# Peptides against a protein of PDB entry 5D63, part 18

Target 1, 292 residues: chain A of PDB entry 5D63
Amino acid sequence: SLRRGIYHIENAGVPSAIDLKDGSSSDGTPIVGWQFTPDTINWHQLWLAEPIPNVADTFTLCNLFSGTYMDLYNGSSEAGTAVNGWQGTAFTTNPHQLWTIKKSSDGTSYKIQNYGSKTFVDLVNGDSSDGAKIAGWTGTWDEGNPHQKWYFNRMSVSSAEAQAAIARNPHIHGTYRGYILDGEYLVLPNATFTQIWKDSGLPGSKWREQIYDCDDFAIAMKAAVGKWGADSWKANGFAIFCGVMLGVNKAGDAAHAYNFTLTKDHADIVFFEPQNGGYLNDIGYDSYMAFY

## One batch from the design tools (peptide; aimed at target 1 G252 Y288)

Design b2_p13_3_s2 (made by RFdiffusion4, then SolubleMPNN; from b2_p13_3, 7 letters changed)
Fold by OpenDDE base, seed 5:
Structure b2_p13_3_s2 (fold): chain B 292 residues (1-292), chain A 13 residues (1-13)
Amino acid sequence: as target 1 above (292 residues)
Amino acid sequence: DAAFVSERVAAFI
């Protein structure tokens, strides 16, 4: 079953993703096929899938940027019915905004069925052009039509997944205590994480003994990422991944505060030094405390 | 009352 999370949703047939046109929050904004750039934030193409309690395999899909929801216009079962962004709530009972999402017959892609109409989200004619129509269309779960098959590329991690990534890292002290702040985290590409770091002013910040040293840098980075998240996205129910660690060196005579994020595959953590913007697999310290 | 402990593992640099 599909887990709660943020997904980039890509067509199985052509290099096109499900895009909320212009990221607009207006009711009735078209959802369209659009090109995407791998390893970047595809701003209008991220969807928070929220599972509906006690309704098997059924979700709302909230556009991360606009905070609006994928909506089948009038819930119509007619082939070619528009799929739009529309105001909603994560746990709505409106069948226009309820989507049953299950594996297709190929076992890798998903199909997205409207709960009410039983029609499927369809990239009309498999059109790979920017702005191509996405509509509700008749179909079956076992049909092989790539117009209705979608890859769900997970762009987020749960707190449990983040914990698992930390737990397998060799640079964790035996006394480690972690403190989880949120439930779901958008994981940024390093390029985006670095840009936030640059925009924070930290690259020009002067290290000063105690008054502005490692802990200040690490907390400033965390704050910058938090603000970036709040300023960038209208959806709720997730955070931006940026951890803070406290570590001790092997000799036990020095401590350091630093940041960490996740690798592209979400399997491991990578350390980030906010004093120089470096990514390191070994920062020279073993973490005894983290919050994220 | 709960007893709270603050700990300094080492000097931060």
Scores: peptide ipSAE 0.246, ipTM 0.812, DockQ to the pose 0.077
OpenDDE base, seeds 1, 2, 3, 4: peptide ipSAE 0.245, 0.246, 0.244, 0.242; ipTM 0.807, 0.811, 0.806, 0.809

Design b2_p13_3_s3 (made by RFdiffusion4, then SolubleMPNN; from b2_p13_3, 8 letters changed)
Fold by OpenDDE base, seed 1:
Structure b2_p13_3_s3 (fold): chain B 292 residues (1-292), chain A 13 residues (1-13)
Amino acid sequence: as target 1 above (292 residues)
Amino acid sequence: SAVYVSDRVKAFI
């Protein structure tokens, strides 16, 4: 079963992703195939899958950038029907925007079936060119046609997954208490995380005893990431991962405040020092408190 | 300007 989360959706046959053209929020904006760059934020190609309660394997797909939803035009069952971005809500009853997503016969890719029409999201002719048509097309769940098979690369973590990653880390104090602020988190590549740090002005900020010290740097980084999220994405129902930790040294006589994010595979945390922009596996402190 | 990785005294209360 596909989990709630943010996905980069890649064709199983060619190196093309499901892209909302120009990231436009206009109703009827074409959804197209487009090239992507691994390990980057592919801005128009991220989709929040929200599971519909009591409807098995069925989701809405919200484009993170535009805040609009994947929509089968007029819910038509005709092969070649346009798939577009359209205004909607996460828990809509509009069958034009309801998608049943299940594993294909190969066990690794997914097929995306419109709930109403029973047609499938199809990269027409397997065209790998930028702007290639994506349409509803007739098909079956067991068909091997790669035009209708999609890899769902998960770009987010749930709060539970983040909690588990923290729990696996050896640099956690016995008195640790974590506070979860959101439910689902987009995990940024380090390059993007670093760019936000640079743009925040923190690299030029002066450390000053108590008045602007470690906690101020750590909170400023979190605030910068939060603002970046709000300014960058129109979709709701997710956050950008950036944690704050308070830690104590091995001697137990000094404390530090710092940030953390998740590794690329989402299995572990990596510490981030907002005073110098460094990523560390060991920051020299054991966390007794985190919020994220 | 110089960057100083900071810490402070921790009191356990």
Scores: peptide ipSAE 0.078, ipTM 0.732, DockQ to the pose 0.060
OpenDDE base, seeds 2, 3, 4, 5: peptide ipSAE 0.068, 0.040, 0.040, 0.054; ipTM 0.743, 0.718, 0.738, 0.749

Design b2_p13_3_s4 (made by RFdiffusion4, then SolubleMPNN; from b2_p13_3, 9 letters changed)
Fold by OpenDDE base, seed 5:
Structure b2_p13_3_s4 (fold): chain B 292 residues (1-292), chain A 13 residues (1-13)
Amino acid sequence: as target 1 above (292 residues)
Amino acid sequence: SAAYVSERVRAFI
């Protein structure tokens, strides 16, 4: 079963992702195939899948950037019916915006079936060009047509997954207490995380004893990430992952405040020093407190 | 009621 989360949805046949054209919030904006760059923020190609209670394997798909929803035009069952962005809500009853998402016969990719029409999201003709049509098309769950098979690359973690990643890290103090602030987190690539850090002004900020020291840097970074999230995305129901830790050194005579994020595979944390923008597997401190 | 949590008092850098 597909979990709630943010996904980059990639065609199984060609290197094309499901893209909301220009990230536009206008009703009827085409959803198209578009190239993507791995390990980057593909701005118009991120979709929040929200499971519908009491409807098996059925979701709304909210474009993270536009805040609009994947919508089968007029809910038509005709092959070639446009799939567009359209205003909606996460728990809508509108069958035009309800998608049953289950594994394909290959066990790795998914198929995306409109709940009402029973047609499938189809990259028409498997066209790999930017702007290629995505439409509802007739199909079956068991057929192997790659035009209708999609990989769901998870771009977010649940709070539980984040907690588990922290728990696996060797630089956690025995007295550690973590505080979870949100339920689902978009995990940024380091390049984006670093850019936010740069744009925050922290690289030019002067360390000053107590008045602007490690805790100020760490909190400023978290605030910058939070603001970046709010300014960048129109969808709700998720946060941007950026943690704050308090740690103590091995000698027990010094403490530090720092940030952390998740590794690309979401299995581990990596420490981030907001005073210099460095990523470290060992920051020299064992965390006794985190919030994220 | 809220539980008390022990805190470490250290010099922060």
Scores: peptide ipSAE 0.187, ipTM 0.684, DockQ to the pose 0.077
OpenDDE base, seeds 1, 2, 3, 4: peptide ipSAE 0.122, 0.153, 0.136, 0.124; ipTM 0.711, 0.688, 0.684, 0.709; seed 4 fails the geometry check

Design b2_p13_4 (made by RFdiffusion4)
Pose (drawn by RFdiffusion4):
Structure b2_p13_4 (pose): chain A 292 residues (1-292), chain P 13 residues (1-13)
Amino acid sequence: as target 1 above (292 residues)
Amino acid sequence: DEAERERLTALLD
């Protein structure tokens, strides 16, 4: 089963993503195929998949930017029916906004079926052009037609997954305790994590004994990332990944506060120095506390 | 372990 999370959904035949046109929150805004840039935030192309209780393999798909939902127009089973963004709720009983998502016959890509109509999300004619129509269409679960096959590229981690990445890190102190604050996190590319640091004013902040020292920088960065999350996205039910760690050096005589993020493959953590914007695999300290 | 963490936190002061 597809896990709850945030996904960039890419057509298996051509490198077009499912894109809510112009990120518009208007009811009826077309969902179309569009090109994308890897290792960036694709602002109109991120979808929060919320599992429906007791309804196997069925979800709502909420655009992260607009807060609106993937909706099959009037639930029609006619091939060519429009797939648009529409107002809704995470656990709606409206079948126009319910989607059964299972693996295709290639075992890697998925097919997306409307719960009400039993039709599939289809990149019409396999058109790779920006703005190509995506519609509901007749189809089967097992066929190889790439127009109806989609890679769900996971862009978020659960709290269990973040905890696992931290536990595998070699720079964890024996007395380490972690404090988990949310359940699902959007993992940022370093380019975006750095842009938030720049926009927070921290690059211009001076170190001052106790009144603006390492703990102040680290907490400020976490707060800046939290503000960015709420100000940038309309969908609810996730958080942005940015951790704070306290650590101690090998000699046991100096401590430091700093931030951390995740690698692209989501398996490992990478340390971030908020005093200078650097990313480090080894910051010179072993973490004895973290909150994220 | 608790006392050791308190000691380590004090290094920030």

Design b2_p13_4_s1 (made by RFdiffusion4, then SolubleMPNN; from b2_p13_4, 7 letters changed)
Fold by OpenDDE base, seed 2:
Structure b2_p13_4_s1 (fold): chain B 292 residues (1-292), chain A 13 residues (1-13)
Amino acid sequence: as target 1 above (292 residues)
Amino acid sequence: SEAERQRIASLML
């Protein structure tokens, strides 16, 4: 079954993603097909899937940018019914905003069925143009029609997945203890992570013994990422991944505080030095503590 | 231990 998380939802037939037009939070804002750029933040095309307890394979889909939810207009079962953004809540009972999401017959893509109408989210005519209509349309689970098949590219990790990535890293001290701060984390491309670092003012910050040293840099970076998240997204229920680690070198005669993020495949961590903006596979310390 | 925590803190760069 689909896990709770943030997804970029791409059509299986054409290079088009499910896009909330202009990222508008207005009720009735069209959801449309739109081009996307891989390995970047596609601002209007990220969706938080929240599973509904005790309703198998059923979710709400919250647009990260607008904080509004995917909504089948009037819950109509008529083919061609508009799919729009609309105000809502993660655990709504409104069937207009409840979507049963299960694997398609190809075993890789998903189909998105409205819980009430039993129609499917359809990229009408497979139109790859920006602004192409997305609508509810008649279908079946076993059909191979790519207009109704969607890849759910996971853009986030659970705290458990992050924990597992950390545990796989060879630069973790035997006394390591991690403190998990959130349940789900949007993982940023390094370019975005770096830009946040630049915008934070840290590149121009002066190292000063004890009063503004490694821990201050590392915490400032985490704070900057947190602020960026708060300023960028209207949806709730997730954080932006940015870890802080404390480490000791192998000789035991130096310690350091630094950041880390996840690799593109979310399987590993990479260290980030907030004092110079560098990414390293080995920062020269073994972590005995992290919080993220 | 607390002593070790303090030692590590003194080594923080």
Scores: peptide ipSAE 0.302, ipTM 0.900, DockQ to the pose 0.553
OpenDDE base, seeds 1, 3, 4, 5: peptide ipSAE 0.293, 0.278, 0.316, 0.237; ipTM 0.897, 0.892, 0.903, 0.879; seeds 1, 3, 4 fail the geometry check

Design b2_p13_4_s2 (made by RFdiffusion4, then SolubleMPNN; from b2_p13_4, 7 letters changed)
Fold by OpenDDE base, seed 5:
Structure b2_p13_4_s2 (fold): chain B 292 residues (1-292), chain A 13 residues (1-13)
Amino acid sequence: as target 1 above (292 residues)
Amino acid sequence: MEAERKEIESLLN
């Protein structure tokens, strides 16, 4: 079953993603096919899938940017019915906004069926053009039509997955204690993470003994990421991944505070030095405490 | 363990 999470949803046939046009929060905003850039944030193309309790394989899809939901216009079962962004709630009973999402016959891609109409989200004619129509269309679960098959590229991690990534890292002290702050985390590309760092003013911040030292830098970075998240996204129910660690060196005679994020595949962590914006696989310290 | 952590934390710079 599809896990709760944030997804970039890519057509199985052409290099097009499900895009909320202009990221607009207006009711009736077209959801369209649009080009995307791998390993970037793809602002208008991120969707939070929230599973509906007691309804098998059924979700709402909230656009992360607009905070609106994928909506089949009037819930119509007619082929070609527009799919739009529309105001809603995560656990709505409105069948226009309920989507059954299951694996397609190829075992890799998914199909997205409207719960009410039983039609499928369709990239009309497989058009790869920016702004191409996405509509409800007749279909079956076993059909191989790539117009109705979608890859769900997971862009977030659960707290448990983050915890597991940390646990696999060799630079964790035997006394390590982690504190989980949220349940689901959007994982940023390093370029975005770095841009937040730059915009925070930290590159121009001066290290000062005790009054503004390593812990201040690390906490300031986390605060900057948190604010960036709040300012950038209208959807709720997730956080932006940015951890803080305290670590001790091998000799046990020095300690440091630093940040960390997850690698592209979400399987590992990478350390981030907020004092210089560097990414390191080994920051020279073993973490005895983290919160994220 | 608590004492150890406090000692380590005092080394932050």
Scores: peptide ipSAE 0.097, ipTM 0.726, DockQ to the pose 0.811
OpenDDE base, seeds 1, 2, 3, 4: peptide ipSAE 0.096, 0.096, 0.096, 0.097; ipTM 0.721, 0.729, 0.726, 0.726

Design b2_p13_4_s3 (made by RFdiffusion4, then SolubleMPNN; from b2_p13_4, 7 letters changed)
Fold by OpenDDE base, seed 2:
Structure b2_p13_4_s3 (fold): chain B 292 residues (1-292), chain A 13 residues (1-13)
Amino acid sequence: as target 1 above (292 residues)
Amino acid sequence: DEEERKRIESLMK
């Protein structure tokens, strides 16, 4: 079953992603096919899938940028019915905004079926052009039509997944205690993470004994990422991944506060030094505490 | 160990 999370949803047939046009929050904004750039934030193309309790494999899809939801216009079962962004809630009962998402016959892609109409999200004609129509269309679960098959590229991690990534890192102290602050985290590419760091002013911040030292840098980075998240996305129910760690060196005579994020595959953490913007696999400390 | 944690924190650079 598809897990709750943030997804980049890519057509199985052509290099096109499900895009909320212009990221607009207006009701009726077209959802269209649009090109995307790998390993970047595709701003209008991220969708938070929220599973509906007691309704198997059924979700709402909230556009991360606009905060609006994927909506089948009038819930119509007619082929060619527009799929739009529309105001909604994560646990709505409106069948126009409920989507049953299950694996396609190929076992890798998904099909997205409207709960009410039983039609499928379709990239009309498999058109790879920017702005191509996405509509509800008749279909079946077992059909191989790539117009209705979508890869769900997971762009987020659960707190449990983050915890697991930390736990398997070799630079964790035996006394480690982790504190989870949120449930789901958008994982940023390093370029974005670095840009946030730059924009925070930290590159120009002066280290001063105690008054503005490692913990201040690390917390400032965390705060900057948090603010970036709040300023960038209208959807709720997720955070931006940026951890803070406290660590002690092998000799036990020095400690440090630093940040960390997740690798691209979300399986590991990488340490980030907010004092210089560096990414390291080994920062020279073993973490005895983290919050993220 | 609270005492140890406090000690470690005092070592922060």
Scores: peptide ipSAE 0.062, ipTM 0.771, DockQ to the pose 0.725
OpenDDE base, seeds 1, 3, 4, 5: peptide ipSAE 0.060, 0.064, 0.064, 0.061; ipTM 0.771, 0.784, 0.777, 0.783; seeds 3, 4 fail the geometry check

Design b2_p13_4_s4 (made by RFdiffusion4, then SolubleMPNN; from b2_p13_4, 5 letters changed)
Fold by OpenDDE base, seed 1:
Structure b2_p13_4_s4 (fold): chain B 292 residues (1-292), chain A 13 residues (1-13)
Amino acid sequence: as target 1 above (292 residues)
Amino acid sequence: SEAERARIESLLD
């Protein structure tokens, strides 16, 4: 079963992703196929899948950038019906915006079926060009047509997954206490994370005893990431992953505040030093507190 | 202990 999360949705047949054209929030904005760049933020191509309670395998899909929802125009079952962005809510009862998402017959890709019409999200003719039409189209769950098969590349983690990643890290103090602030986190590529750090002004900030020391740097980084999230995305119901840790060294005679994020595979954490922008697998401290 | 925790916290620089 597909988990709640943020996904980059890529066609199984051609290197094209589901894209909200121009990231526009206008009702009726076309959803189209568009090229993408791996390991980058593909701004108009991220979708928050929210599972509908008591409706098996059924979700709304909110475009992260626009805050609008994937919508089958008029809920029509006609092949070629436009799929657009449209205003909505995460737990809508509007069948135009409800999508049953299950594994295809190949066991790796998914098909996206409109709950009401029972038609499938289709990259028309498998067109790999930017702006190619995506439409509702007749189909079956067992059909092998790659026009209707999509890989869901998960770009986020749940708080539980983040917690698990922390728990298996060797640099956690026996007294560790973690505080979870949100439920789902977009995990940024390091390049993006670093850019936020640069834009925050922290690279030019001066360490000053107590008045602007390690905790200030770490909190400032988290604040910068939070602001970046708020300024960048119109969708709600998720956060941008950036943790703060307090740690003590092995000797117990030094402590430090620092940041951390998740590795690309989301399985581990990597430490980030906001005073110099460095990523480290071992920052020299064992965390006794984190919030993220 | 709480005392030890306080000690550690005092080490933040």
Scores: peptide ipSAE 0.321, ipTM 0.904, DockQ to the pose 0.726
OpenDDE base, seeds 2, 3, 4, 5: peptide ipSAE 0.321, 0.318, 0.318, 0.320; ipTM 0.903, 0.903, 0.903, 0.904

Design b2_p13_5 (made by RFdiffusion4)
Pose (drawn by RFdiffusion4):
Structure b2_p13_5 (pose): chain A 292 residues (1-292), chain P 13 residues (1-13)
Amino acid sequence: as target 1 above (292 residues)
Amino acid sequence: SFAEAMMDALVHS
């Protein structure tokens, strides 16, 4: 089963993503195929998949930017029916906004079926051009047609996954305790994490004994990332990944506060120095506390 | 500092 999370959904035949046109929140805004840039935030192309209780392999798909849902127009089973963004809720009983998502016959990509109509999300004619129509279409679960096959590229981690990445890190103090704050996190590319640090004003902040020292920088960065999350996205039910750690050096005589993020493959953590914007695999300290 | 105090409390104690 596809796990709850945030996905960039890529057509298996051509490198077009599912894109809510112009990120518009208007009811009826077309969902289309569009090109994308890897290792960036693709602002109109991120979808929060919320599992439906007791309805196997079925989800709502909420555009992260607009807060609107993937909706098969009037639930029609006619091939060519429009797939648009529409107002809705995470656990709606409206079948126009319910999607059964299971692996295709290639075992890697998925097919997306409307729960009401039993038709599939289809990149019409396999068109790779920006703005190509995506529609509901007749189809089967097992066929190889790439127009109806989609890679769900996971862009978020659960709290259990973040905990696992931290536990595998070699720079964790024996007294380490972690404090988990949310359940699902959008993992940022370093380019975006750095842009938030720049926009927070921290690059211009001076170190001052106690009144604006390492703990102040680290907490400020976490707060800046939290503000960015709420100000940038309209969908609810996730958080942005940015951790704070306190650590001690090998000699046991100096402590430091700093931030951390995740690697692209989501398996490992990487330390971030808020005083200078640097990313480090070894910051010189073993973490004895973290909150994220 | 805060970090140092937290170290003395959680690491050394």

Design b2_p13_5_s1 (made by RFdiffusion4, then SolubleMPNN; from b2_p13_5, 6 letters changed)
Fold by OpenDDE base, seed 4:
Structure b2_p13_5_s1 (fold): chain B 292 residues (1-292), chain A 13 residues (1-13)
Amino acid sequence: as target 1 above (292 residues)
Amino acid sequence: SFAERLHQERVHS
């Protein structure tokens, strides 16, 4: 079953993603097909899937940018019914905003069925152009029409997944203690992570004994990422991944504070030195404490 | 630094 998380939802037939037009929070904003750039933040194309308790394979889909929800207009079962952004709540009972999401017959893509109408999210005519209509359309779970098949590219990790990634890293001290601050984390591309670092002013900050040393740099980076998240996204129920670690060197005579994020495949962590903006697989310290 | 202080605390335990 599909896990709770943030997804980039891409058509199985053409290089088009489910896009909330202009990221607008207005009720009735069209959801459309739109091109995307791999390995970047596709701002209007990220959807938080929240599973509905006790309703199998059924979710709300909240646009991360607008904070509005995928909504089948009037819940109509008519083919061609508009799919729009609309105000809502994560655990709504409104069937216009409830989507049953299960694997298609090909075992890799998903189909998105409106809970009430039983119609499917359809990229009309498989149109790959920007602004192409996405609508509710008749269909079945077993048919192979790529207009109704979608890849769910997971853009977030759960705290458990992050914890697992940390645990398998070779630069974790035996006394390591981790503190999890949130439940779900959007994982940023390094380019975005670096841009936040640049915008924070940290590149121009000077190390100073105690008053602005390694822990200040690391905390400042985390704060910058947190603020970036708050300022960038209207949806709730997730955080932006940016960890702080405290580590000790092999000799045991030096300690350091630094950051870390996850690799592109979310399987590993990579260390980030906020004093110089460098990414390292080995920062020279073994972490005995982290919070993220 | 906090990193150093907490490290020292650990080694004293």
Scores: peptide ipSAE 0.391, ipTM 0.908, DockQ to the pose 0.738
OpenDDE base, seeds 1, 2, 3, 5: peptide ipSAE 0.061, 0.382, 0.290, 0.375; ipTM 0.752, 0.905, 0.870, 0.903

Design b2_p13_5_s2 (made by RFdiffusion4, then SolubleMPNN; from b2_p13_5, 6 letters changed)
Fold by OpenDDE base, seed 5:
Structure b2_p13_5_s2 (fold): chain B 292 residues (1-292), chain A 13 residues (1-13)
Amino acid sequence: as target 1 above (292 residues)
Amino acid sequence: SFSEEMHRKEVHS
């Protein structure tokens, strides 16, 4: 079963992703095929899949940027029916916005079936051009048509996954206590993480004894990421991953406060030094406390 | 009651 999470949804046939045109929150905004850049945010192409309780393999798909939902126009079963962004709620009963998402016959891609109409999300004619029509179209679960097959690239982690990544890291102190603040986290590319750091003013901030030292830098970075998230996305129900750690050195005679994020594959953490913007696999400290 | 510990910060300059 598809897990709750944020996904970049890519066509199996051509290098095109499901895109809410211009990220507009207006009802009826076209959802279209659009090119994407790997390992970037792809702002209008991120979708929060929220599983519907007691309805197997069925989700709403909320566009992170607009806060609107994938919607089959009038719930029509006619081939070529527009798929648009439309206002909604995560646990709606509106079948126009309910999507059954299951593995295709190839075992790697997914098909997206409208719950009501039983038609499938289709990149019409497999058109790879920007703005290509995405529509509801007749189909079956076992068909191999790549126009209706989609890869779900997970862009977020659950708190449990984040916890597991931390637990695997060799730079965790035996006394470690972690405090999880949210349930689902969008994981940023380092380039985006760095840009937030730059925009925060931290690169120009000066270390000052106690008044503005390591803990201030680390907290400021987390605050900057939090604000960036709030300012950037209209969808709710997720956070932006950025952790704070307190660590002690091997000798036990010095401590540091720093940040951490997740690697691209979400399997490991990488440390971030907010005083210089550096990413390190070993920051020279073992964490005894974290919150994220 | 509560417990607190000092974080002996690394000096940077």
Scores: peptide ipSAE 0.066, ipTM 0.757, DockQ to the pose 0.111
OpenDDE base, seeds 1, 2, 3, 4: peptide ipSAE 0.033, 0.031, 0.035, 0.036; ipTM 0.719, 0.683, 0.707, 0.718

